# Designs tried in a protein design run: peptides against a protein of PDB entry 9IZ0. Part 278

Target 1, 345 residues: chain A of PDB entry 9IZ0
Amino acid sequence: ITCLGSNGHTYKQLVKGGNDDLRQDAVMEQVFEQVNGFLRSYRKTSQRNLSMRTYKVIPLALKTGVIEWVQDTIPLGEYLDSAHKVYHPKEWSLSTCRKLIAEKQMEDLETRLKVYDLVCRHYRPVFRHFFLESYADPVQWFTTQTNYARSTAVASVLGHVLGLGDRHGQNILIDKTSGEVIHIDLGIAFEQGKKLPVPECVPFRLTRDVVDGMGITGVEGVFRRCMEFTLETLRREEDSLLSVLEVLRYDPLFSWLISPLRRMKKQKMQLENFNQPESGNITTDASRDPKIQRNNVSGESEAERAILKVRQKLSSTLSVEASVGELIRIAQDPSYLALMFCGWS

## One batch from the design tools (peptide; made by RFdiffusion4, then SolubleMPNN)

Design b2_p26_1_s1 (from b2_p26_1, 20 letters changed)
Fold by OpenDDE base, seed 4:
Structure b2_p26_1_s1 (fold): chain B 345 residues (1-345), chain A 26 residues (1-26)
Amino acid sequence: as target 1 above (345 residues)
Amino acid sequence: ELSIEELLKKLQEEVELKKKLEELLE
């Protein structure tokens, strides 16, 4: 829809209808805006204009809302699929890569690593071309690539700390004007991505294409330093961040757990993306196995565990540099990426 | 047409300029 603002400007808005609880997105955007306050207050982050890009979410009902249509954006996955066909037309298709990874999903780690490495050799990174194609002016190219590395660093730290899941290429937008990343579909948080049919094993998305977009310095340039400054800010503001999360503990409409319906929807989307024929009979009638103790782990106990995990991730036991170094290592580790739904791109 | 080597050299100069600019902004 197009809405006329009170300022006389027309804004395109996406009306999202369906089963997606936009309230979780709205709450996470509020948490990001609080974190953006911390980033603005701290000298090392404010001087670099570090922020998590936010978008307006107006939940209209439990399952319907208006999302700000972020103009001049492209999904990372859409760009990468298009660019890969242009720059590497003799390499494997994304569908071929997905199929090979899916066929080996139930195999051991050694077999999955071999298939991941094989896929990586036949699907090379291309995301550097986004900046080279979009910005002919060297100053604009440099500025936008810097903004990309900075925004990716902030999103990586926040994504780890808040345990953001479902960070696939369609849930990460690139702003074509600024080069900044915009994370969407925020309804899988607090490590609930580990409960997906394909568990998320990385702290954030740092695939080969995500790194290729950082240019020749890769992770060792602006990205690492901006992760360090962001983590330093979040450690300094730990009590403030935890206080924001404690308010959410008492919100009866905030779900600290992935809903069974959302899990099933993501399972279906993963199966469709694998081109696995719906073997019709996985009506896992989740009704009958009585040994799924619904530990009615009270929503309180899940919130408490989530807050405890956030506190643990903000621990000063390791230096900022050591903590960031370990996060970058894990996020790029083939042993984790080979287990992911799409760890090669 | 700039050779790939000239492009890489310019990119390296830009990275060094970036490091210097970041050091000056600290």
Scores: peptide ipSAE 0.014, ipTM 0.451, DockQ to the pose 0.011
Fold by OpenDDE base, seed 2:
Structure b2_p26_1_s1 (fold): chain B 345 residues (1-345), chain A 26 residues (1-26)
Amino acid sequence: as target 1 above (345 residues)
Amino acid sequence: ELSIEELLKKLQEEVELKKKLEELLE
């Protein structure tokens, strides 16, 4: 839909009709706007214009809403699939890599590590080429690559602290104008990704292609420093952040748990992505709302556990540098990435 | 399936509700 705003500007809006509860996305975007307030108030983050990129979500009904169309974006996974075909035409296809990882999903860690290493040798990083192709001016190239590293650092800290899941390449958009990342489909939060059929074992997405986009310094440049400043800001504003999350505890529309339906949908998508080429418009006509008797008592106990985990992640027991160092280490560890659905890119 | 017109009407009602809520919270 194209809407004419009261300011005379024309806005494109995506009307999403489908089985995704846009209310979860809208609530998480509100949490990000509060965090962006903290990042603007703190000197170390405000001087770098650190923010989580947000988008407007207006939930109209159960499974219906309007999303602000983020113009000039591309899904990270779409760019990477196209770029790997251009820069490495003799390497393995994404489908071949997915198949080999899938065939070994039930095997031991040693076998999964060997297959992960084999896939990594036949599917090399290319994401640096996004910046080299898109920005002919050296200042624009450096600025956009810096913005990418900054926005990825903010999203990585927030993604860890809030336990954001389902961070696959289609749920991460790249802004072609700024180089910033935009996270979408926020309906898996508070470590509910660990309950997926393929459990999420990393704190955030820091795969080889995500690192390749940071340029020659990789994680040791702008990225690490911006993670440190972001985590320092969130530790300072712990009580403010926890107060925002406590309001969500009393929101009857917010779900602290992954819905059985969403879990089954993700399981089906994971199984189907192993067997079929990407072309199918799967209109899943899953009409029956099971009467989930949300036992209110179970929801409060899960909210309390989620808030306690957020508090634990904001603990000052370790320095900011030590905490960020450990998060970066775990997020890049092959022993975790080899267990993931798509840990190689 | 909600028609585009029914969706636009709901959006307008929600924007008006949001404006009224903002005016009540100020």
Scores: peptide ipSAE 0.000, ipTM 0.236, DockQ to the pose 0.016
Fold by OpenDDE base, seed 5:
Structure b2_p26_1_s1 (fold): chain B 345 residues (1-345), chain A 26 residues (1-26)
Amino acid sequence: as target 1 above (345 residues)
Amino acid sequence: ELSIEELLKKLQEEVELKKKLEELLE
């Protein structure tokens, strides 16, 4: 929908209805705004304008709400699919790569690594071209690429600490004006991505295309340093961050668990991405939503476990540099990426 | 870490790619 604001500006808004609990998205956006406060207060992060890009989420009812449409954005996955066709027209299609990875999903790690390497050789990174195409001016090019690396670093640390899942290329927007990343669909948090049919094994998305957008230095430069400064800020503000999360523990409407419906929907979407949509009108009248009494007792124990995991991720047992180094290593490790639904791009 | 030579080579490749894109946008 398009709304006219009281300021005379027109705003596009996305109305989401159905099975998506927008309360989770709204809560995660509130956590990001608090973290953005910490990033603004700390010299090393404020001097670099480090922030998690946010969007407005207004929950209206159970499973219904309005989301701000961020103007001048493109989904990372949409850009990558288009750019791969332009720059590498002789390479494999995204659908071919997906099919080959899926056909080996039940195989051993060695077989999955061989298929992942094969896919990687036939689907090369292209995301550097976003910055080269979009910004003719060298200063604007360098600035936007730097902003991309910075925003990706913040999102990577926050994504790890808060255990954000479902970080596929359609859930990551690129701001075409600033080069910054905007993470959307935040309904899989606190490591609930490990409960998906294809478990998420990486701390954040740091695929070859995500790295290619950082330019010649890749992860070694702006990205690594901005991850370090972000983690240093979050460790400093640990008690403040945990206090924000404790408020959510007492929200009876916040779900620390992935809903069975959302899990089934993601499973169906993962399976449908393998089957061409044959036009079969299977009107599955899924009208029998079993009234699964959400036993409140299970939610509190999951909240405690989630908060404990956040505290563990903020532990000062390792240096910031060592912790960031290990996160970057794991996020780029082929042994984890080969297990992902789309770990090659 | 990339060697200084590898960094310079990659920088040169990016500059050449940028020029080719500029020529395609004209």
Scores: peptide ipSAE 0.015, ipTM 0.443, DockQ to the pose 0.012
Fold by OpenDDE base, seed 1:
Structure b2_p26_1_s1 (fold): chain B 345 residues (1-345), chain A 26 residues (1-26)
Amino acid sequence: as target 1 above (345 residues)
Amino acid sequence: ELSIEELLKKLQEEVELKKKLEELLE
């Protein structure tokens, strides 16, 4: 829908009328705005304009809302698929890579690592070309690549701390004007990504293409430093952040758990993306409407566990540098990336 | 496609901009 704003500007808006809990997205965006307040309050983060890019979500009902359409964006995965065909036309297709990873999904780690390495050799990174081709002016090129590294660093720390899941290339938009990342579809949080049919094993998305977009320094320099400053800020504001999350504990409409419906939807999307024929043994025992009595007691216990995990991730037991170093290591570890749905790009 | 020379020029300008930014961030 296109709406005329009170300011005379036309805004494209996406009306979602489906099963997506836009309230969870709206709540996560509110958490990001609070975190952006913390990032603005500290010199080290403020002088670098560190922020999580947000988008406006207006939940109208449990299953209906208006999402701000982020203009001049492209999904990371859409760019990477197109760019890979241009820059590496002799390499494997994304569908071939997905198929090979899927065929070995139930195999041991050693076999999965061999397939991941093989896929990586036949699907090379291209994301550096986004900046090179989109920005003729060297200052704009450098500025946008720097903004990308900065925004990716903030999103990586926040994604880890809040346990954001489902961070695939279609849920990460690139702003073509600023180079910043915009994370969408925020309804898998608080490590619920580990409960997906393909469990998420990395703290955030730091695949070879995500790194290639950072330029010649990769993770070293702007990205690492901005992760450190972001984590330092979140550790200083731990009590403020936890207080924001505690307000969500009392929101009766906020779900700390992935819904069975959302899990099934993601499972179906994963199967469709693998071109696996529906093995007809998805017993549509949809007749078990589990009256999962949302035992209010279970929701409070899950909220408490989620808040405790956030507190643990903000622990000062390790230095900021050591903590960021370990996060970067894990996020790039082939032993984790080989287990992912799309860990190669 | 940027020529290798244009790429090298952009990289050199990036390195100089990084140095200036590092000096401004001290």
Scores: peptide ipSAE 0.016, ipTM 0.482, DockQ to the pose 0.011

Design b2_p26_1_s2 (from b2_p26_1, 16 letters changed)
Fold by OpenDDE base, seed 3:
Structure b2_p26_1_s2 (fold): chain B 345 residues (1-345), chain A 26 residues (1-26)
Amino acid sequence: as target 1 above (345 residues)
Amino acid sequence: ELTVEELLKELEEKVKEEEKKKKELE
């Protein structure tokens, strides 16, 4: 729909109806707006215009809402699939890579690492071409690549600290004007992604294509430094951030548990990404899997656990540099990437 | 029994043949 604002400007809006609970997305966008306040107040982050790119989410009811339509964006995964066909037309298709990873998903880590290496050799990074194609002017090219590395650094720190999971290529938009990343579908927060059939193994998405977009310096340039400044800001504002999260602990509209509907939708999407035939014995009866320990984890116990994990991630026990170095190492580790449904791109 | 390396090589060859056939049909 198109809405006329009180300022006389027209805004495009996406109306979501059906079974999507937008309340979690709206709450996470509010947390990002508060964090953007902290990033603007601190000199090292303010001087670099560091921010989490946000979008407006207005929940209208339990399962309906209005989302801001982000213009001039493309999903990262859509760009990468298209660009890979253009730049590497002799390499494997994305479907072939997914099939090979899925066929070996039940094998040991050694076998899965060999499969991951094989896929990586037949599906090379292409994301650097986004900046080369989109920006003919060298100053615009450098500016947009810098904005990409900065926004990815902020999103990576926030993704780790807030435990944002399911950051696949369809949940990351690229702004074609600024080069900034926009994270969408924020329904998996506070490490709820570890409860999926394919658990989140990495602190944030730092795959080969995500790194290829950073240019010749990869992670060792703007990205690492901007992660350090972002984490330094969040450590400084720990009490302020925890106070924002404590308000959410008592918000009756916020669910600290993944909804059964979201769990089923994400499970189905993971199975579809593996091209697994519906083996008729996957009882979609999420009620009957007895190995889901119905830990009667009260929503309060999950909220307390989530806040405790945020506090632990903001701990000053390690330097900012050591903490960022370890996060970058883990996010790029083949032993974790080989376990993902799409860790090669 | 095929080693993991031999099995991966056989899969690599089979996948290359399938991708080749697909490109010949487009």
Scores: peptide ipSAE 0.020, ipTM 0.531, DockQ to the pose 0.023
Fold by OpenDDE base, seed 5:
Structure b2_p26_1_s2 (fold): chain B 345 residues (1-345), chain A 26 residues (1-26)
Amino acid sequence: as target 1 above (345 residues)
Amino acid sequence: ELTVEELLKELEEKVKEEEKKKKELE
């Protein structure tokens, strides 16, 4: 829909309905706005204008709402697929890479690592070209690349702390004006991504293309330093952040658990991205569903576990530098990326 | 049993043939 604002500007809005719990997105955006308050109050983050880019979510009903249309954005995955075809037309297609990783999904880690390396050699990073193509002025180029590295650092720390899942290239938008990242579809939080059919094993998305956009210094420049300052701010404001999350513990509309329907929808989307229609009757023998003991873990017990995990991630047991160093290491580790649905780009 | 290297080589060849067939259909 298009709405006329009180300021005389027209805004596009996306109405979402169905199985997407927009209340979860709206709550996560509220948490991001509180975190942006902490980032503005702390000198080291304020001096760098560090923020999580947010968008307006207005829940209208349990499963229906309006999302602000983010103008001048592109999904990271859409840009990467298009740019890869332009810059590397002799390399493998994204579909071929996905198929190969899928065919080996049930193999051992050693085999999956070798397949991941093979895919990486036949699908090279291209995201640096976004900045080179979009910004002819060297100052604008440097500014936008810096903004990208900063926003990615904030999103990476905050995504890890809040346990944001489903961070695929379609759920990460790039602002074409600022170079900043905008995370969307926040319905998988508090490590519920580990309950997906393909478990998420990385703390945040730091694939080769995500790093290629940071320029020649990669993770060792603006990105690492901005992660450190962001984590230092969140550790300082731990009690304030936990108090915000405790309000959600008592929100009867907030689900700390991934809904079975959303899990099935994500499973189906993961499988449908494999089924281009070759007509092969794969009789999925549905018989060996392992009896998932539905431990009736009360929503309160899951909220308490989620808050405890946030507190553990904010622990000062390790230095900020050591904690960020370990997060960057794990997020780039081939042993984790080879297990992901799309860990190569 | 094929070694992991032989299996990867066979997969790389199959993928090259699939990409070649795709380019012949475009």
Scores: peptide ipSAE 0.017, ipTM 0.469, DockQ to the pose 0.024
Fold by OpenDDE base, seed 4:
Structure b2_p26_1_s2 (fold): chain B 345 residues (1-345), chain A 26 residues (1-26)
Amino acid sequence: as target 1 above (345 residues)
Amino acid sequence: ELTVEELLKELEEKVKEEEKKKKELE
């Protein structure tokens, strides 16, 4: 839909319906707005204009709302698929890579590592080209690449701390004007990604293409330093952040658990990638009500565990540098990336 | 048990077949 603002400007809005996702998105955006307050208050982060990019989410009902259409954006995955065809036309298609990873998904770690390595050799990073194509001016190129590294650093720390899941290339938008990342579809948080059919094993998305976009220094320099400053800010504001999350504990509209519907939808999408269309009548015997063992873990007990995990991630037991170093290591570890549905790009 | 090299070779062959099928569909 197109809305006329009180300022006389016309805004495109996406009406999303059908899933609990919009309330989750709206809540996470509110958390990001509070964190952006902390980042603005702290000298090391404010001097770098560090922020989590937010978008307006207006929940209209439990399962419906209006999302701000962010103009001049592209999904990271859409860019990467297109760019890979241009820059590496002799390498494997994204479909081929997905199929190979899928076909060996049930194999041991050693087999999955071999498949991942093979896919990596035949699907090279291209995301550096986004900046080279989009910004002919060297100052704009450097500025936008710097903004990308900064915004990715903030999103990586927040993504880890808040346990954001489902960080695939379609849920990460790139702002073509600023180079900043915009995370969308925030309906998997507080480590609920570990409950997916393919568990998320990385703290945030730091795949080869995500790193390639940072330029020649990769994770070293702007990205690492901005992660450190962001984590230092969040550790300083731990009580404030936990207080924001504690308010969500009592929000009856907030789900600390992945919705069964979302889990099933992801499971189907994963299974559909395995089924060649053999014409076999899989009679969806819809009649077996899976006894969802409602493990009567009260939503409250899950909220408490989530808050405790946030506190644990903000622990000062390790230095900021050591903590960030370990997060970067884990996020780039082939042993974790090989377990992902798309860990190569 | 397939050796690492045999598994890689099978995967490379399977990919070549899929790329052929894709080129035949384009």
Scores: peptide ipSAE 0.019, ipTM 0.532, DockQ to the pose 0.026
Fold by OpenDDE base, seed 2:
Structure b2_p26_1_s2 (fold): chain B 345 residues (1-345), chain A 26 residues (1-26)
Amino acid sequence: as target 1 above (345 residues)
Amino acid sequence: ELTVEELLKELEEKVKEEEKKKKELE
């Protein structure tokens, strides 16, 4: 929808209707704005203009709302699928890679590692080409690649600390002007991604294509240093961040748990992305709501547990460098990536 | 072209109508 603003400017708005809980997105965007305040307050982060890119979410009643349309963006997954077809037309399709990973999802770790390695050899990284294609000027190329590495570092630390889940390539937008990443669909937080049918085992998305976009230094350049500065800032502002999260504990509409409906929707999307629609009229009789034993773990107990996990992730027991080093190691570990729905790109 | 305020109001009215229909079906 195009809206005329009170300032006489036209704004493109995306109206999301249906089953998407835009209120969780709006709350997480408010947390990111507070964190952006912390990042502006510290010299090491402020000098690098480190921020989480935010977007405006106006939640309406029920599951509807208006999202500000982020101009000049592309989903990471859409770019990668297109770029793989151009640069590696003889390699396996994304659908073939997905099918092979799914067919072996119930196998042992050794078999899953062999399948992951095989997929990786037939689906090579291409994300470096985003910067090479989009920016003919060497200064713009270097600037945008640097902005990508910086924004990815901030998003990786925040994604780990807040336990953001469902970080697939369609939930990560790239700003074509700045090279910055924009995270969308924030409704899986506080490690609720571990409760998905395919549990999330990595702290954030650091796949081969995400690393390829960082250029020749990969993770050892701007990315690692910006993760360190971001984590150092969040450790200093621990009490401020925890105070923001405690306000959410008392919000009766904020869900610290993944909705059963959202879990089922993600399960169906994971299954449907593997089954070609054979035209069979599966009248999925929606009637058998499985008696999910509502273990009456009070919403307060789950909020408290989530806040305790955030505090543990901000612990100064390890140095910033050691903590970032371990996070980068785990996020790139084939033993975790081979267990993911799409760990190869 | 709708203003942001008019659009929000129209969406709130549609949502209230859907909530009424849902309550009439329960």
Scores: peptide ipSAE 0.000, ipTM 0.248, DockQ to the pose 0.024

